# Peptides against a protein of PDB entry 5JXT, part 255

Target 1, 319 residues: chain A of PDB entry 5JXT
Amino acid sequence: SLLPKKEINVYIGMSEMQVKWYQKILEKDIDAVNGAGGKRESKTRLLNIVMQLRKCCNHPYLFEGAEPGPPYTTDEHLIYNAGKMVVLDKLLKRIQKQGSRVLIFSQMSRLLDILEDYCVFRGYKYCRIDGSTAHEDRIAAIDEYNKPGSDKFIFLLTTRAGGLGINLTTADIVILYDSDWNPQADLQAMDRAHRIGQTKQVVVYRFVTDNAIEEKVLERAAQKLRLDQLVIQQGRAQVAAKAAANKDELLSMIQHGAEKVFQTKGAFGTMAEKGSQLDDDDIDAILQAGETRTKELNARYEKLGIDDLQKFTSESAYE

## One batch from the design tools (peptide; made by RFdiffusion4, then SolubleMPNN)

Design b2_p28_3_s4
Fold by OpenDDE base, seed 2:
Structure b2_p28_3_s4 (fold): chain B 319 residues (1-319), chain A 28 residues (1-28)
Amino acid sequence: as target 1 above (319 residues)
Amino acid sequence: DEEEKKKKLEEEEKEREEARRKFREEKE
């Protein structure tokens, strides 16, 4: 029988560079962030801020003029300038040593470009598929990854491109480098490894930037997923809640952690203490803390009814 | 000038792409 997948949210602090860029994004639109724009502030402006903050949580080099240079180099700075890359780097070394193979999903094709540079830098053999990958090249990449005795360790995928019914049961680890606004897209990505033909315990690591917008994106995705499950169970198909966040929800997400980011000098959490020099014990501590917070998050939403889950309350994160 | 800024960004992007290409060629 297929074992249930183990899902762990991995809460990661921002690097110093991410904090500086996160501050700059908030400062550029400070009136919007403070809600001072009133009724005239467009939902489009807030959606743009959300998109920039999510880019920052992924990697600062997603912004023009953020990468240090000239000269431009592929080196350790690619890793230490993003908290997720620091954790990914240590986690991949462990995964490889265990004889596992890994799928890495992102919403951002430009992040996959950074992950390709990283794979080349570390000497990891990889495959890639995104939304621009031709059908034939997609088949070739899947076949190359899935072949018996394949030396391809990593498969890089955009979440949407990976969702298209492919079988990747030759991998047993899934990393969601970022989350989709639609939790079903992430489930569909996980189901590429967690499918008939899998022989190992599938483990899913969901990277979440702590004290940032991604925590609220995750909470909203978890809330929506629980609501969708309850709606299906109750046969109430019409209650498919407005999938798009309203203006006030977007503003609340943008404001989450903003004060702490403005007060922070340097990096966040374990990134401030150890920077890129995480050891195996630090990774174990991050994973254990993540497993605890994941259980707490799930337990919070399991107690809520449909009527409670339809109300996006910004306050429910602090009680 | 917006055109000078655009040209500078295009030159920086080219230099980055060339650096990536050279690094990949050195790793093969």
Scores: peptide ipSAE 0.384, ipTM 0.854, DockQ to the pose 0.564
Fold by OpenDDE base, seed 3:
Structure b2_p28_3_s4 (fold): chain B 319 residues (1-319), chain A 28 residues (1-28)
Amino acid sequence: as target 1 above (319 residues)
Amino acid sequence: DEEEKKKKLEEEEKEREEARRKFREEKE
C-alpha cells in the first residue's frame, strides 16, 4: 500500500540581502503598505507588491541589479544571499546521503535558472521542466530522470508544468521552494512522487520564509484547502472559496512582519545566528520546529467550520 | 536616460551570461 505522505513546513529566515531588498520593496510603496492610499489604491498595485515580496522570499537575484558584479561569478554568494538556498544546500546533502531523489518545485521559472546555476556549482545532476519546455523535451527529461540507474539526482519543475499528470515516483522527496495561491496546484505537484508505483515514504518539505508574506500565503492556502474539503464533505456546492484575495486581505498580507523587517539589521532567525554555517543539528532543529508549527497550523483550521473559513482572519497579522 | 539605462542593463545581462558560460565550461 502507498504510505501517506509526510508534509513539513520548513520556516526559514531571510538573509541580510533579502531583508535589505524586502525593506526596499516596502519603502518604494510605503503609502500603499501603510494603507494611506485608501479606496484609491488599486488592487493591481497591491498584487505587484505581493509579487515583488514573494520574489524577495525566493531569491534577491530575481531583481535586476541585485546580483553582485561585474565581474559576475558563480560562487557561495548564490547560496548565502537567500535563506531558502542555505537550507536547501544542507538538506540536499542529507537527501543524497540517504540515497533519496528529489523533486524541486517553484512558481518561478527564473528561480529554476538560479537553481540550475546552483546544481552546476555543487555538481548535482539534474533535469528541468517548465512552461516553455517543448513536449518532446519534457518526455525526454522524464524518461532520463526515471530510467533505472539514472544519475539525475534533482528534478527542477515549475509547479504548474509538473502538475500535468506525469509520473515521478522514482523520487521520494518533494521540495516546494515556494507555494501556489491554489493549494490544489501544490497537491498536484506532490502527487507526481506520491502515486501508485512509489515504494518509499514520500516526504514533502514546503519552504516558507518566516516573518514574511509567505506565512500569510500559506495560511490562506491552508484555509482554502480546508474549506474545499468541508464543501466536498457537506455537499455545499455553492461555497466557491473566494479565489482572489480582496484589497484588505492583500494589504494585511503585505503588512505581515513588515515592522520587524524594518527594525532588522542583518539576517533573520537561524540565518542571523549561523548564516551559511548551518550543520546537521541546525537542520534537524529547523525541521522539528517546522513539524510542530505545521501541526499547529493544521489544528487551527481543523477546528473551524465553513462559516469561519469564509472569513479572512486578519487577527493573525499582529501576532 | 531610459535608453542608456536599457543599454546598460542589456550589457550587464550579456556579461552575466558570458560569466555563466565560462563557469560551465570550467566545470565540464
Scores: peptide ipSAE 0.391, ipTM 0.858, DockQ to the pose 0.521
Fold by OpenDDE base, seed 1:
Structure b2_p28_3_s4 (fold): chain B 319 residues (1-319), chain A 28 residues (1-28)
Amino acid sequence: as target 1 above (319 residues)
Amino acid sequence: DEEEKKKKLEEEEKEREEARRKFREEKE
């Protein structure tokens, strides 16, 4: 029988460079962030801020002029300038030592480009598929990864490309580098490893930038998933969960952690204390804290009814 | 000013891609 997958949210602090860029994004649109735009604030402007903040949470080099250079180099700066890369770098070493193989999913093809540079830098053999990958090349990459005795350790995928019904049961670890707005897209990605033919315990690590917009993206996704489950169970098909966030929801998401980000000089959390010098004990502590927070998050939404889950209020997750 | 900024960005992107290519060639 297929074992249930283990899902762990991995809460990761921003690097110093991410904090600086996060501040810069908020400062550029400070009137919108403070809600001073009122009815004149376009939903499009708020969505653009959200997308920039999500890019920052992934990697600062997703912004023009952020990468150090010229000369441009592929070096340790690719890792230490993004909290997720610091954790990924340590976690991948552990995964490899365990004889596991890993799928890494992102929403951003440009992040996969950074992950390719990282794989080359660390000497990790990998496959890649995104939305632009030709059908034949996709088949070839899947077959190369899945072949018996494959030396490919990592498969890099966009979450959308992972949704296309492919079988990757030769991997037992899934890393969601970022989350989709639709929790079903992430589930579909996990189900590439967690399906018939899997012989190992599938573990899913969901990276979440702590004290940033990604916590609210995660909360919203968890809320939506629970609402979808309850609607199916109760036959209340008319409760179309408003698929798109309203302006007030987007504003609340943008404001989450913003004050603390503005007050921060340097990195956040474990990134401030250890930076790139995270050891195995630091990773164990991050994973244990993440497991606890994941259980707490799930327990909050399990107690909520349909009417509560329809009210996206920033406060309702803490009452 | 906008065209000059665009040209500078295109030059920076090209230099970055050349650096990536060289690094990959050195690692193969």
Scores: peptide ipSAE 0.381, ipTM 0.853, DockQ to the pose 0.567
Fold by OpenDDE base, seed 4:
Structure b2_p28_3_s4 (fold): chain B 319 residues (1-319), chain A 28 residues (1-28)
Amino acid sequence: as target 1 above (319 residues)
Amino acid sequence: DEEEKKKKLEEEEKEREEARRKFREEKE
């Protein structure tokens, strides 16, 4: 029988470089961030800020002129300049040592380019599929990954490309490097490994930048998923949840953690204390804290009815 | 000024791509 998947949100502090770039993004549009634009602030401007903040949470090298050089090098700076890469690097060593194989999902093809450079740097054998990958090349990559005795450890996928009904049950670990705005897209990604034919316990690690926009993206996704489940259970298919974030919701998401980011000199959390020098105990602590916060998050939304979930703006989750 | 900046960014991107290519070739 297929074992239930274990899902763990992994809350990760920003690197010093991420903090600097996060500050720069907020400062560039400070009037919008402070709500000074009022009713005149465009939803498009707020969505652009959210997109830039999400890029920063993934990797600062997603911005022009952020990567150190010339000369450009593939080196440890690729890892220590992004909190998610520091945690990923330690986690992948553990995953490999236990004889597991891993799917890594992202929304951003340009992040997969960084992850390819990382795989080459660490000597990890990988496959890649994104939105631009030809159909034949997708089949070839899947077959190469799934073949008996495959030496391919990592499969890099965009969440949408990986959602296309493929079977990757030869992997037992799923890393969501970032989250989709639609929780169903992430579930579809998990279902590539968590499917009939899986023989191992599937574990899903969802990376979430702590004290940043991604916490609010996660909360919104969890709320939406619970609402969708309740609507299906009650047969009330017509309760189209207000699917699109309004301006005030977007503003509250942008403002989340912004003050603390402006006050921060250096990195956040374990990244401030140890930087890239995380040990196995630090990883265990991060995973344990993540498991606790994941249970708390789920328990918060399980108690809510449809009417509560429809009214629940990102602000009411703290009352 | 904007056109010169764009050209500089395109040159920096090419240099990065060449550096990545060389690194991959050295690791194969």
Scores: peptide ipSAE 0.390, ipTM 0.856, DockQ to the pose 0.580

Design b2_p28_4_s1 (from b2_p28_4, 15 letters changed)
Fold by OpenDDE base, seed 3:
Structure b2_p28_4_s1 (fold): chain B 319 residues (1-319), chain A 28 residues (1-28)
Amino acid sequence: as target 1 above (319 residues)
Amino acid sequence: MMDELLEKADAEPIARGTEEARAQRAAA
């Protein structure tokens, strides 16, 4: 029988470079971040800030002129300049050592470009699929990954491209490098490994930048997912989950952790303490803390009814 | 809207997204 998937949110501090770029993004639009635009502030402007902050949480090299160079070298700086890469690097070593195979999902094909360079640098054999991958090449990549005795350790996918009903049950680990704004897209990604034909315990690691916008993206996704579940269970199909964040919600999401980011010199959390020198105990601590926070997050939303979830705005997250 | 903004943001140039960077990866 298929074992239930284990899902763990992995809360990761920003690197020093991410903090600097996160500050720069906020400063560039400081009037919008402070709500000074009032009712005239465009929703599009706020959504653009959200997108730039999400890029920063993934990797600072997703910005033009961020990567040191020319020459643009593939070296340890590719890892230590992004908190998620530091954790990924240690986690992949563990995953490989245990004889597991891994799917890595991102919303951003440009992040997959960084991850390809990383895979080459570490000597990890991989497959890749994104939205630009031709249908024939997609089939070939899936077949190459799934073949008996495949030497491909990693499959790199955009969440959307991975959502297309493919079977990747030859992997038992799923890393969501970032989260989709629609939690169903992430579930569909997980279900590439967690389906009929899987013989192992599927473990899903969801990377979440701590003290940043991604925590609010995650909270909103968890709220939406619970609401969707309750609507299905209660047959209340008419409760169109207010799919789009309002301006005030977006502003609150942008403001989350911003003050602490401005006050921070250097990196955040474990990234400040250990940087790229995370050991196995540090990884275990991060995973254990993540498992605890994941349970707390789920328990928060499990207690809420439909009416509560519809009223539950980000304002109640600051109590 | 978010999807369109994601696509736009993902289309922004980066050092590793250049033809030269792709050529270097293809040669590795």
Scores: peptide ipSAE 0.429, ipTM 0.862, DockQ to the pose 0.402
Fold by OpenDDE base, seed 1:
Structure b2_p28_4_s1 (fold): chain B 319 residues (1-319), chain A 28 residues (1-28)
Amino acid sequence: as target 1 above (319 residues)
Amino acid sequence: MMDELLEKADAEPIARGTEEARAQRAAA
């Protein structure tokens, strides 16, 4: 029988470079961040800030002129300048030693470009599929990954491209490098490994930048998922969970952690303490803390009814 | 809307995508 998947949110501090870029993004639109625009602030402007902050949470090299160079080298700076890469680098080494194989999902194909360079740099064999990959090439990549005795350790996928009903049950680890705003897209990504034919315990690691917008993206996704579940269970007509965040929700998401980011000199959390020198104990601590916070997050939304879940109250989730 | 903004943000140029990475992807 298929074992239940284990899902762990992995809360990761920003690198020093990410903090600097996160500050820069907020400062560029400080009036919008402070809510000074009021009703005049466009939803599109707030959404653009959200997207830039999410890019920063993924990797600072997603911004033009952020990568040090020329020359642009593929070296350790590709790892230590992004908290998620530091954790990924240690986690992949552990996963490989365990004889596991990994699906890595992102919303951003440009992040997959960084991850390809990283895979080459570390000598990891990989496959890639994104939105631009031709159908025949997708099949070829899947077949190459799934073949008996495949040396392909990693499959890099955009979450959407991975959503296409493909079977990747030859992998037992799923890393969601970032989250979709639609939690169903992430579930569909997990279901590539967590499907009939899987023989191992599937473990899903969801990377979440701590003290940043991604925590609010995650909370909103968890809220939406619970609401969708309750609507299905209660047979209530599609309360169209307002798929789009309102302006106040977006503003609250942007403001989350902003003060602490502005006050921070250097990196956050374990990135400040250890940086690229994370050891196995540091990874275990991060995973354990993540498992605890994941349970707490789920428990928060499990107690809420439909009417409470329809209110995106950043306030009531902390009371 | 958000998907379009994601696509726009993902279209921004970066320095990554090495020849070695492309070669490895093509061999996959």
Scores: peptide ipSAE 0.418, ipTM 0.863, DockQ to the pose 0.372
Fold by OpenDDE base, seed 4:
Structure b2_p28_4_s1 (fold): chain B 319 residues (1-319), chain A 28 residues (1-28)
Amino acid sequence: as target 1 above (319 residues)
Amino acid sequence: MMDELLEKADAEPIARGTEEARAQRAAA
């Protein structure tokens, strides 16, 4: 019998470099961030800020001129300059030691380019599929990963390319390195490992940058997913249509954590305390805190009706 | 709209994922 998947949000602090670049992104568009543009501020400008902040949450080297060089080297700086990479690096060692195999999903093919360099640097054997991968090459990569006795530990996928009906039940761990704006795309990605033919407990780790835009992206995605479920259950198809964030919602998402980011000198949270020197106990603490916050997040939305779930409030109903 | 903005943001050049970097990975 297929076991239910275990989903854990892994809340990760920004590195010092991420904080610096996050500040720079906000400062560049400070008038829009402060709502000074009023009714004249374009929704497109706010969406562009959201995209740049999401790039920063993934890796600062997703910006031109961010990586130190030339020469550009693949070394420990590829890891310690991104909070998600620090956690990923420790988590992958644990996953490998347990005899598990892992799918890593991202929205950004350019992040997969960074992850390929990381895999080579750590000696991890991997496969890759993105939106530019030819159909034949996709089949070959899937077959190479799924073959009995495959030495391929990691499969790197863009969420949309990985969502297309493929079977990856030879992996039991799924890492969502970032979240899709549509929560159904992330579910479709998880279902590549969590389907008929899976023999292990599937565990999904969703990386979320703490005190940043990604918390609000996650909250909005969880709200939308619960709303979609209730609409299906109640047969009220008309309610699903307001899926696009409005300007005020986007502004509130951008402002979330911005003050704390401006006040922060150095890194955030566990990244400030230990940086790249995270041990196994630190990872256990991060995972346990993440499991708690995941339960709290789910419990918040499970209690809400359709009318409440239609109201996106940046303020917790408990603040 | 969001997918188009993502594609645009993902198309921005970076130091990695160049043809030279891919050639180095294939040779390693």
Scores: peptide ipSAE 0.470, ipTM 0.914, DockQ to the pose 0.390
Fold by OpenDDE base, seed 5:
Structure b2_p28_4_s1 (fold): chain B 319 residues (1-319), chain A 28 residues (1-28)
Amino acid sequence: as target 1 above (319 residues)
Amino acid sequence: MMDELLEKADAEPIARGTEEARAQRAAA
C-alpha cells in the first residue's frame, strides 16, 4: 500500500527586502487597508492588494524595479532577498544529499523564471512545465524527468500545469512554494508524486510566509477543505462552500500581520536572526515548529462543524 | 476572478523577464 503523505507547513519569515516591499504595498493603499473606504472600497481593489502581497511573500523580484541592476546578476542576492529562497536553498541541499528528487509547485510562472535562474546558479538540473508549455514539450519534459537514471533533480511546475493528471512518482518530495486559493489544486499537485508507482514516503513541504497574508490564505484553504469534506460526509451537497471571500474577510486577511510589518525595521523571525546563514539545526527547528503548527491548525478545523466553517473565523487575527 | 487576477499579476513585467536582463545574465 502507498504510505500516507507527510504534510508539513513551513513557516518562513520575510527578508528585510520583503518587509520593505510589503510595507510599500500596504502604504500605497493605506486607506483601503484601514477600511476607511467603507462601502466605496471595491472588492477588486482588495483582491489586487491580496495578489501584490502574495507576490511579495514569494519574491520581491516579482515587482518591476525591485531587482538591483543593471547589470542583473544571478548571485546570492537572489536567495537572501526572499525568506522562502533561503529555506529552499538549505532544504534542497538536504533533499539532494538524501537521494530524493523534488517537485516544486508555484501559482506564478514568473516565480518559476526566478527558480530556473536559481537552479542554474546552484548547478541543479531541472525540468519545467507551466501553462504556456506546448503539449509535446510537456510530454518530453515528463519523460526526461521520469527516465531511469535521470540526472534531473528538480521539476518546476505551475500548480495548474501539474494538475493535468501527469505521473511524477519518480519524485518523493513536493514543495508547494505558494498555496492555491483552492486547496483541491494543491492536493492535485502533490498527488502527482503520491500515486500508484511511488515506492518512497512522500513528504510535502508547504511554504507559508509567517506573520503575513499567506497564513490567512492557508487558513482559508484549510477551512474550505474541511467544509468540503464535511459536506460530502453529511450528504449536504447544497451547502456550497462560499467560494468567494467577502470584502470584510479580504480586509481582515490584508490587515493580518500589517502592524508587525510596520513596526519591523528589518527581517522577520529566523530571517532576522540568521538570514542566509541558516544551518542544519535552524532548518530542523523550522521544520519541527512547522510540524507542530500544522498539527494545531488541523486540530482546530477538525473540531469545527459546517456552520462554524461557513463563518470566517477571525480569532487568529488578534493574536 | 481570483484566477484572472493571478494571471494578470503573473503577467506583470519583471526585470528578469526582459531580453536585456537575460542577455546580461548570460554574459555574467
Scores: peptide ipSAE 0.436, ipTM 0.896, DockQ to the pose 0.346

